# Peptides against a protein of PDB entry 5T59: the designs that were tried, part 156

Target 1, 112 residues: chain A of PDB entry 5T59
Amino acid sequence: TTPTMQSTSLLTEHLGYPPISLVDDIINAVNEIMYKCTNAMEKYLMQRNIIGKKDFSDEIKIGTAKLESLLENSVDKNFDKLELYVLRNILSIPSDLLEENRFRLLHHEKLV
Target 2, 90 residues: chain B of PDB entry 5T59
Amino acid sequence: EHIRFQRLVQVCNKALEESIRKLQSWEKIHECFPNYGQTREGIENLTVCQQQVIKLWSNLSRVEFDAIFHERSIEEKLNQLDDLINKARS

## One batch from the design tools (peptide; made by RFdiffusion4, then SolubleMPNN)

Design b2_p25_6_s2 (from b2_p25_6, 14 letters changed)
Fold by OpenDDE base, seed 4:
Structure b2_p25_6_s2 (fold): chain B 112 residues (1-112), chain C 90 residues (1-90), chain A 25 residues (1-25)
Amino acid sequence: as target 1 above (112 residues)
Amino acid sequence: as target 2 above (90 residues)
Amino acid sequence: DFEEEVEKIIKEREEEMKKRLKEAE
């Protein structure tokens, strides 16, 4: 079930920010982490690119890029699922409570 | 009573774990470096990389996600949300 | 080595987080 506008508004009021903002932070963070990981790997291997008389620099660059692509695809897939789950099941208000009752409680709690 | 924050942590951990799974496969690593991985030194280097990348992935995600959760006060907010919902149903 | 590099990265991020946390308090 897709979050309603009412749910988003109520949650934004409660959180102090739109629910999607949390997800955005998470996704941005994991993307940065992904880059850090692949970059570190490439640098490490590039410092060890020569074994015997053979230079493996090209293979290292290509291989690291392949791993990055694999990781990127997996991150995209799994964190898209995460986004949907968080917005629909965690940062959500049950439909039966999306009435005057829920709104009153949120409003009342803020006033107390 | 309070379930939403726990679920958030769980789904984050699951997403991170599933995302790194391919890199946990030595076969996948070796496939990316077919000739390099045919050398003893290459295997050793790749082994170190694999282990350290996974470590870096885990530790950085922990640090960054904890920071996000703190800055967004999400545990408190989700607990409050649970409480509000429970009150509404009582 | 790679381990040292990883530790540096982690440490930098942890210190940044600690700094931000203290500033927010």
Scores: peptide ipSAE 0.131, ipTM 0.897, DockQ to the pose 0.822
Fold by OpenDDE base, seed 5:
Structure b2_p25_6_s2 (fold): chain B 112 residues (1-112), chain C 90 residues (1-90), chain A 25 residues (1-25)
Amino acid sequence: as target 1 above (112 residues)
Amino acid sequence: as target 2 above (90 residues)
Amino acid sequence: DFEEEVEKIIKEREEEMKKRLKEAE
């Protein structure tokens, strides 16, 4: 079941923000974390790039980039699923309750 | 009775765990550094990186997601939503 | 080392979080 405009409106009123905004915050956060992790790894290894008089700088840069790409792909896949699940099953209103009565109840509770 | 926030936490944890799965594989890491990982020092450095990256991933996600949940008051809002739905069905 | 750097990053983020929480109160 796909969220309806009515559901989105009601939830926005309840939350004080659109449901998608929460998901956006989560996704933005994990992306930031991801790059912090890979950046830290690259910096650490680049400080240890010479072993036995051999410079591994190029391999380190390429290798770290590969790991970053793997992580990016996994993040995209899993958090796309998360987005769908959250919007459909967590931040959702059952269709049978998307009637005038439910709307009035929400307004009533807001006023109390 | 209150289930939505629990589900949110669960799905977030699952997404985080699945996302870091490949980084938990030593084989995958070693494949990215085939020559570097053939040296003793290289193996040691990569081992440290793997361990600490996973730690950083876990701890930063905890801190950041908790901050988001707090700033969005999502636990309270989801509990209220559960209550409203239950009340409407009664 | 890397462990120390990781801990520093975590600490910085935690402190930032605390600051944001206080500002939001």
Scores: peptide ipSAE 0.134, ipTM 0.897, DockQ to the pose 0.843
Fold by OpenDDE base, seed 2:
Structure b2_p25_6_s2 (fold): chain B 112 residues (1-112), chain C 90 residues (1-90), chain A 25 residues (1-25)
Amino acid sequence: as target 1 above (112 residues)
Amino acid sequence: as target 2 above (90 residues)
Amino acid sequence: DFEEEVEKIIKEREEEMKKRLKEAE
């Protein structure tokens, strides 16, 4: 279920970086994108905060904050699941390759 | 033969899709702006805003994730991993 | 479960691709 230390080491050697680094890049990117989206939304609505004679600035700020929180929670949940899936099923080494002979194959391919 | 990179792309797309799902709900958007959304202009503004956010989300994700995949050479590395696994099993 | 759902999607896509490849040959 959980990646072994051996698999992590082998994958790190193969990738040139720890498997978790890829996931970290993805998560960092989506978080940046998330805040860019919410910021854009707030700015767009704040430019249109007055309708008639009523100022909706406070409601816009509160509403945007609620949507941001909703998005944050969803991103956190879904990308935590993504992390687990990637590390378990994509950046993984089958048990038959976790033998000494198979380790040598990985090293051999790298050296050749 | 090569399956891991395809899986990576698929799971990333799925995570992105599920993350933005609630913002795709007009009801969810409207409830965050109960009074603003009772005005004609407010509804129009929220509609455009919702569409723009979703597009921005999709476009930025595409660009940024492609950049990550390129910088990490992940397609090549995952293909090589698949090849190694197949070779070991042969 | 998210992982299970993704795996199902992947399996479906793989089967679809196999079918397409078979048809192309």
Scores: peptide ipSAE 0.020, ipTM 0.861, DockQ to the pose 0.023
Fold by OpenDDE base, seed 3:
Structure b2_p25_6_s2 (fold): chain B 112 residues (1-112), chain C 90 residues (1-90), chain A 25 residues (1-25)
Amino acid sequence: as target 1 above (112 residues)
Amino acid sequence: as target 2 above (90 residues)
Amino acid sequence: DFEEEVEKIIKEREEEMKKRLKEAE
């Protein structure tokens, strides 16, 4: 079920931040991690770019770029799924709690 | 009774595992370095790189995600949400 | 649970890489 505006408001009040902010943090983190991983790989291989009499620098640069792209595509796909799941199933409020009467009760309970 | 935070951890782990799967394939790594990987030293270097990347991926993800969860107090908040829902349904 | 799973993954990959390294020798 797609989150409603009411759910977002209630969860924002409960969390102290919009639900999407958590997902954004996660996605930003994994992207940063991805860059660190591929950068480390490139640096390591570039320090070992010459084997025998052959320089493999160009192949290393191209190869690491290909791996980065592959990883990026996979991250995008899987964390898009994660975003949908989190917002729909984890950071969600059941419909029975979204009734007007229940909404007021939740506000009252929070203030008490 | 408290299920939402557990689910969050599970889906995060799943996303991380699925994302790194291609890099866990030696064949995929070798395909990106066809000539480099034809040398003994190249194979050794690529093997080390693959190992390092996987370790960095796993360790950094653990540290960073735990930090996020702590900063957002998400376990506590999700537990409270579970409690509220359960109370409302009782 | 999360940390344990990560450690398992790392351990498994370490063993795999160790095996591959031996095979490459």
Scores: peptide ipSAE 0.061, ipTM 0.873, DockQ to the pose 0.026

Design b2_p25_6_s3 (from b2_p25_6, 14 letters changed)
Fold by OpenDDE base, seed 5:
Structure b2_p25_6_s3 (fold): chain B 112 residues (1-112), chain C 90 residues (1-90), chain A 25 residues (1-25)
Amino acid sequence: as target 1 above (112 residues)
Amino acid sequence: as target 2 above (90 residues)
Amino acid sequence: DFEEEVNKIIEERKEEMKKRLEEAE
């Protein structure tokens, strides 16, 4: 089931931030990591681009770009699934508890 | 009793592992460097890259995700959420 | 060489995160 507005509001109050913000942080982080990995690889290979009097600079650039694209596609796929799972099954409130009583409980606990 | 944070860690790890799967394939890497990988030195360089990229991927993700979880206090918040739900059902 | 670079990147990020955590406290 899709998260409701009520769930989002309650969780935002509980967390101090919208649930989606956590997912955004995770996704942004993995994208940054991905860039650092491919950049490091490219730099390393570019320092070793000449072998046997042959310059492989172009092949290295293209090859690294291909690997980056491959990794990016996989990241997008898997972290889209992660986003859905987190929002539906982790940062979620059971529908039967989405009532006035549950809301009161959250307020009560916050004040204690 | 507290299950949500554990699940969060699990799905994060799964996503990371599945994402790097293609780079764990030597064949895939070699396909990206067909001529470079035909040289002895090229193979050696690519081997180092494959190994170190996977290391960098794993270690950076650990550092970054732990930082995020800490900054968002997500373990505590998810544990509290579990407790609140359990309490509401009792 | 590449290993050293990787370690450098990791350490830099660790230090940055440590700084951020300290500033947030």
Scores: peptide ipSAE 0.166, ipTM 0.901, DockQ to the pose 0.852
Fold by OpenDDE base, seed 4:
Structure b2_p25_6_s3 (fold): chain B 112 residues (1-112), chain C 90 residues (1-90), chain A 25 residues (1-25)
Amino acid sequence: as target 1 above (112 residues)
Amino acid sequence: as target 2 above (90 residues)
Amino acid sequence: DFEEEVNKIIEERKEEMKKRLEEAE
């Protein structure tokens, strides 16, 4: 099920930050890694852009961009799934703990 | 007993693996460089790129994700969450 | 070569992360 505002609040109190912040960190990191990979590839190939007497610079730029797009699409797809899974199944509070008496338990544990 | 952090690591690894899968295909790589990849040197260069990109992807993700997990203290927090849930159900 | 560049990038990131971890402690 979709996380409730109540669950988010409790988890935020427990974590010290909103659950979505963790996911954001992960997604930002993988995006950074992705662009570092494609950039490294482009730079490497651009240093080797001439074979014989033919300059492949344009093809390299286009090709690298295509690979970047391919990777970007895959990252978006898979990490969107990850986001949903993490928020629903990992950073989640069972419904029985969302009762009023259980709220006190979570709050109490914070103080211990 | 403690399962949430393990699941987090697993789904992260899965997402990373699935994301890089298409780049593991030589055919896909070659399709992006149709003329360049028809040369011997081009093939060699692309081969190196493919291998090293995958390596970079894997290693950087490990370093970055571990750092995130540490900075967010997520293992400890998830273990505590597991404990709270288990305690509540006992 | 590419491998050298990759290793350089990885090491740089490791160093940065190490510093961040030390600061957090």
Scores: peptide ipSAE 0.174, ipTM 0.902, DockQ to the pose 0.904
Fold by OpenDDE base, seed 3:
Structure b2_p25_6_s3 (fold): chain B 112 residues (1-112), chain C 90 residues (1-90), chain A 25 residues (1-25)
Amino acid sequence: as target 1 above (112 residues)
Amino acid sequence: as target 2 above (90 residues)
Amino acid sequence: DFEEEVNKIIEERKEEMKKRLEEAE
């Protein structure tokens, strides 16, 4: 089932924030973590860029960028799936509770 | 009875595990550093990086996601949602 | 080394988060 405006409104009232805000926090966090990982790797390798008579600085920079891109693509794919699943199956209200006569259920419970 | 928060944790863990999967491949790491990885010291350095990146990924994600869940009170809210739905269906 | 740097990052984040959680309670 696809989230509706009605469902979003009810969940926002219940949560105190829009459902998408939770997903945004998760995605922002994983992106920050990803950057910290690749940045740490690059710094470590750049301190060890010379092996024998060869300077591998350029290869390290390019290689780290490639790994970051690879990780970023994977994160995007998997967390897009996560977003859809969370909004459709976790932060969702069954259709029977979205009927006109049951619209005020969550609101009523909050007030009582 | 309470199932939504458990599902949230499960799908988060799955997304994290699948995202880091390719970095767990030594072949993928080596492909990014073809010449550097032909040296003994290079292999040693890359091995350390691979191991520690995965460790950092796992530990930071745990800390950050737990913090988000706490700040958003999501376990409590999802449990309440489960209860409301179950009550309405009774 | 790298392990030391990783541990430093993790500990810093843990301490920061601990403070935030205490303030929220």
Scores: peptide ipSAE 0.170, ipTM 0.901, DockQ to the pose 0.842
Fold by OpenDDE base, seed 2:
Structure b2_p25_6_s3 (fold): chain B 112 residues (1-112), chain C 90 residues (1-90), chain A 25 residues (1-25)
Amino acid sequence: as target 1 above (112 residues)
Amino acid sequence: as target 2 above (90 residues)
Amino acid sequence: DFEEEVNKIIEERKEEMKKRLEEAE
């Protein structure tokens, strides 16, 4: 189930930032890592593009691009699942705590 | 008692593992370089690249995710959340 | 930084491969 507005508000207060911000950081990081990996691979192969007097530069570029696309798709799929799981199951407040008295508990703990 | 942070780490690791899964396939790597991979040197180079990418993926993700978790104080916050929930239910 | 880490890993793998090639020859 999708997190409620109340849950988001309470968690934002608790965390000091919106729950989605954590996920955004994670996704941004993995995307950066992904491109660093593919870039490193391309550079490594491009330094070794000549074999037996044959130039494989074009094939290397195309092949690396294919791998990058493959990785991009996989990252998108798996980290979308991660986002949903984190927001629904980790950064979540049980329904029994979504009452006024329970909200006060969270506020009280923060104020003390 | 404290379970949420463990789950976070687990789901992150799973996402990372599943994301790199296809690159762990030599066949998948080779098919992207059909002619290059028909040469001995090409195979050797691709082998190194495959290993490098996987290693880089693992190491960089570890460093970056740990940094994020620290910067967001997420372990502490999730532990506190667990405690609050447990307290409320008691 | 990350670039340094990348370079270290790349160089490490390169050296490993170099050794393997030398042993195979």
Scores: peptide ipSAE 0.129, ipTM 0.878, DockQ to the pose 0.056; fails the geometry check

Design b2_p25_6_s4 (from b2_p25_6, 14 letters changed)
Fold by OpenDDE base, seed 4:
Structure b2_p25_6_s4 (fold): chain B 112 residues (1-112), chain C 90 residues (1-90), chain A 25 residues (1-25)
Amino acid sequence: as target 1 above (112 residues)
Amino acid sequence: as target 2 above (90 residues)
Amino acid sequence: DFEEEVEKIIKEEEEKMKKRLEEAE
C-alpha cells in the first residue's frame, strides 16, 4: 500500500521531519561513500600506473569508471527498494490508526 | 515489541550488502582492468583495492548511517511509533 | 599504501561524526 497524505502528515508531525527526509539522508550518504570508494581506488592505482615501462593510466581511469558505474547501478536498484520498503513498512501507520478516534490518540500523544 | 528500528537496520544492511556484491567478484574487477590485471603487480594492486574498498564501504556506511540515525532520533521515534500502534491495538 | 589511506579516511569520518554527535547533544 502506498503511503497516504494523511499518514505522511502524521508521521511528519511525529518525527519532526517528513519520512522521505530520512531516506534522502541515507541515499545521499551511500552515494557519497560510493564515490569516496571509487575515488580512493582510482588514486591508489594512478600512483601505480606504470608497470614494466607501460603506462596504464587510461585503462585505470576507464576501469575505475566502469566499476563506479557498476556500483551506481547496484546502489540505485537496492536503495530504491529500500526507499519503498522503509516508507511502506517501517515509516507507516496502520489503517486502523488513521480512523478518527485513533487519529486523535496520535495527535494527543505528541502533546505529552 | 519494538520491531521497526530493527527492520530499518536490517534493510539498510541488506541494501549495502547487495550493492557491493559485484565488487566482491574478482572476475568483475579484473574485467575492468584487462591488461593491467595481466601483470603480477597489477594483480597485487587490484587485490589490495578490492579488499580495501570493501572495508572502506563497510566502515564508512556504519559511521554515516549511525550518525544519520542519531541525528534523526529514528530509534526513539520508531519505538514510540511501535508503542502507539501496540497501544491502539490493545 | 591503500590500507593506510583507508584508515585515514575512516578516522577522518569518525572524527566528523564525533563532532556531529557533540553538536547534537
Scores: peptide ipSAE 0.179, ipTM 0.902, DockQ to the pose 0.902
Fold by OpenDDE base, seed 1:
Structure b2_p25_6_s4 (fold): chain B 112 residues (1-112), chain C 90 residues (1-90), chain A 25 residues (1-25)
Amino acid sequence: as target 1 above (112 residues)
Amino acid sequence: as target 2 above (90 residues)
Amino acid sequence: DFEEEVEKIIKEEEEKMKKRLEEAE
């Protein structure tokens, strides 16, 4: 079930923020975490870039970038699914609550 | 009775787990460092990285997501939503 | 080592989280 404008409005009123804002926070957080992880890995390996007589700096940079790309793709895929799931199945209002009578109930509960 | 917040936590954990899954593969890691990973020392370094990245991923996500959930009062709000829905259906 | 660096990052983030939680209360 796709969220409707009415559902969004009601949920925004209930939450105090648009439902998408929660998802945005989550996605922004995981992206930040992702880059912190890959950056830490790159830095660690770059401090250990020379083994024997060989300098692996270029390989480390390329390899880390590849892993980052792999992780980015996976994050994008899985958190896109998360976004859809959250908005459709968690932050959702059943059709019966979208009726005017149920809408009044939501307002009543807020005021009481 | 209250199910939405639990589902939120579950789906977040699932997304996090699935996102890091490929990095849990040593083969995938090694493929990115074919020559570096042919050295003993390189293997050791990569092993440390793999383990610690996964640890960092898990811990940072826990901290950040908990913070977000608190800031957004999402457990309370979702519980209230469950209650409203249940009340409306009763 | 990497573990030490990770621990530093974790602690730093936990402190940030602590501040955020306090502000949210």
Scores: peptide ipSAE 0.178, ipTM 0.903, DockQ to the pose 0.911
Fold by OpenDDE base, seed 3:
Structure b2_p25_6_s4 (fold): chain B 112 residues (1-112), chain C 90 residues (1-90), chain A 25 residues (1-25)
Amino acid sequence: as target 1 above (112 residues)
Amino acid sequence: as target 2 above (90 residues)
Amino acid sequence: DFEEEVEKIIKEEEEKMKKRLEEAE
């Protein structure tokens, strides 16, 4: 099921932050890690850019950029799926608890 | 009884594993460096990069995701959510 | 080499993690 405004409000109260904030932290982290990986690779190869009489600097720059793009696309695809799954199936409230008579359940538990 | 946090860990691991899948292919790496990879030294350098990037990816993601989960208290909060749902249905 | 550099990065990040955990407690 798709998250509702009601469920978002209740979960925000329970968590102390909006559910999407957790996903944002995860996605931001993996993106930072991704660029650290590709940057390290590029630097390592650029220190070893000359083999024999040939300079492979341009090929290294292009190649690392291609790998970065490939990894970036894969990260985007897989973590978009993750976002949907987390928000719909993990950080979710069943419909029976979203009924009018159950709306205050989580709020009441917090106050008691 | 408590299932949500386990699912979170599983889906995170799945996303990380699938994201790095193509870098685990030597053929894919070599395609990006067609001439460099035709040299002995080039192959050696690319091999080191491939192995160490995957290692760095795995270790950094573990450290950072654990930090996020702790800072957000997500295991405790998800367990509490499971408990609340179970109580409401009992 | 690359392996040594990677280990340094990992160690540094783990130390940062330790500090973050202490602050969160």
Scores: peptide ipSAE 0.165, ipTM 0.900, DockQ to the pose 0.878
Fold by OpenDDE base, seed 2:
Structure b2_p25_6_s4 (fold): chain B 112 residues (1-112), chain C 90 residues (1-90), chain A 25 residues (1-25)
Amino acid sequence: as target 1 above (112 residues)
Amino acid sequence: as target 2 above (90 residues)
Amino acid sequence: DFEEEVEKIIKEEEEKMKKRLEEAE
């Protein structure tokens, strides 16, 4: 189930930022890491593109692009699952706390 | 008692592990470089790449995610959330 | 070699993260 507006508001107050912001940071980080990895691989192989009398530059470029695409798809799939799990099961408020009296508990604890 | 931060770390590690899984397959890497991988030197170069990419993936993820968790104070906040929930249920 | 390059990248990123952590405190 999708997080409620109430839970999002309460968690935003508690965290100091919207829950989705944490997920965005994680996803942005892994994407950056992914491209650093594939870029490093391409550069390394392009420095070693000639073996014997054959130039494998084109194959290296195509191959690294394929690996990048493969990794991109896997990252997208797995971190979409992560996003759902985090928002549903980690950054979530149980239904029994989504009552008027329970909302005040979070506010009260913050003020103490 | 505190469970949410542990779950966050676990799910992050799982996502990272599953994301890199196909690059851990030599066959998959070789398929991307069919002719290059038929040469001795090519195989050696690809082997180095495979090993070092996985290492880079793991290390960069560790450093970056730890930084994010610290910047967002997420362990403390999730522990507090657990405490609030437990208190409310008492 | 690749290992050396990877190590350089890791060190650079660790230094960046160190600075970020210090600034966040």
Scores: peptide ipSAE 0.168, ipTM 0.902, DockQ to the pose 0.913

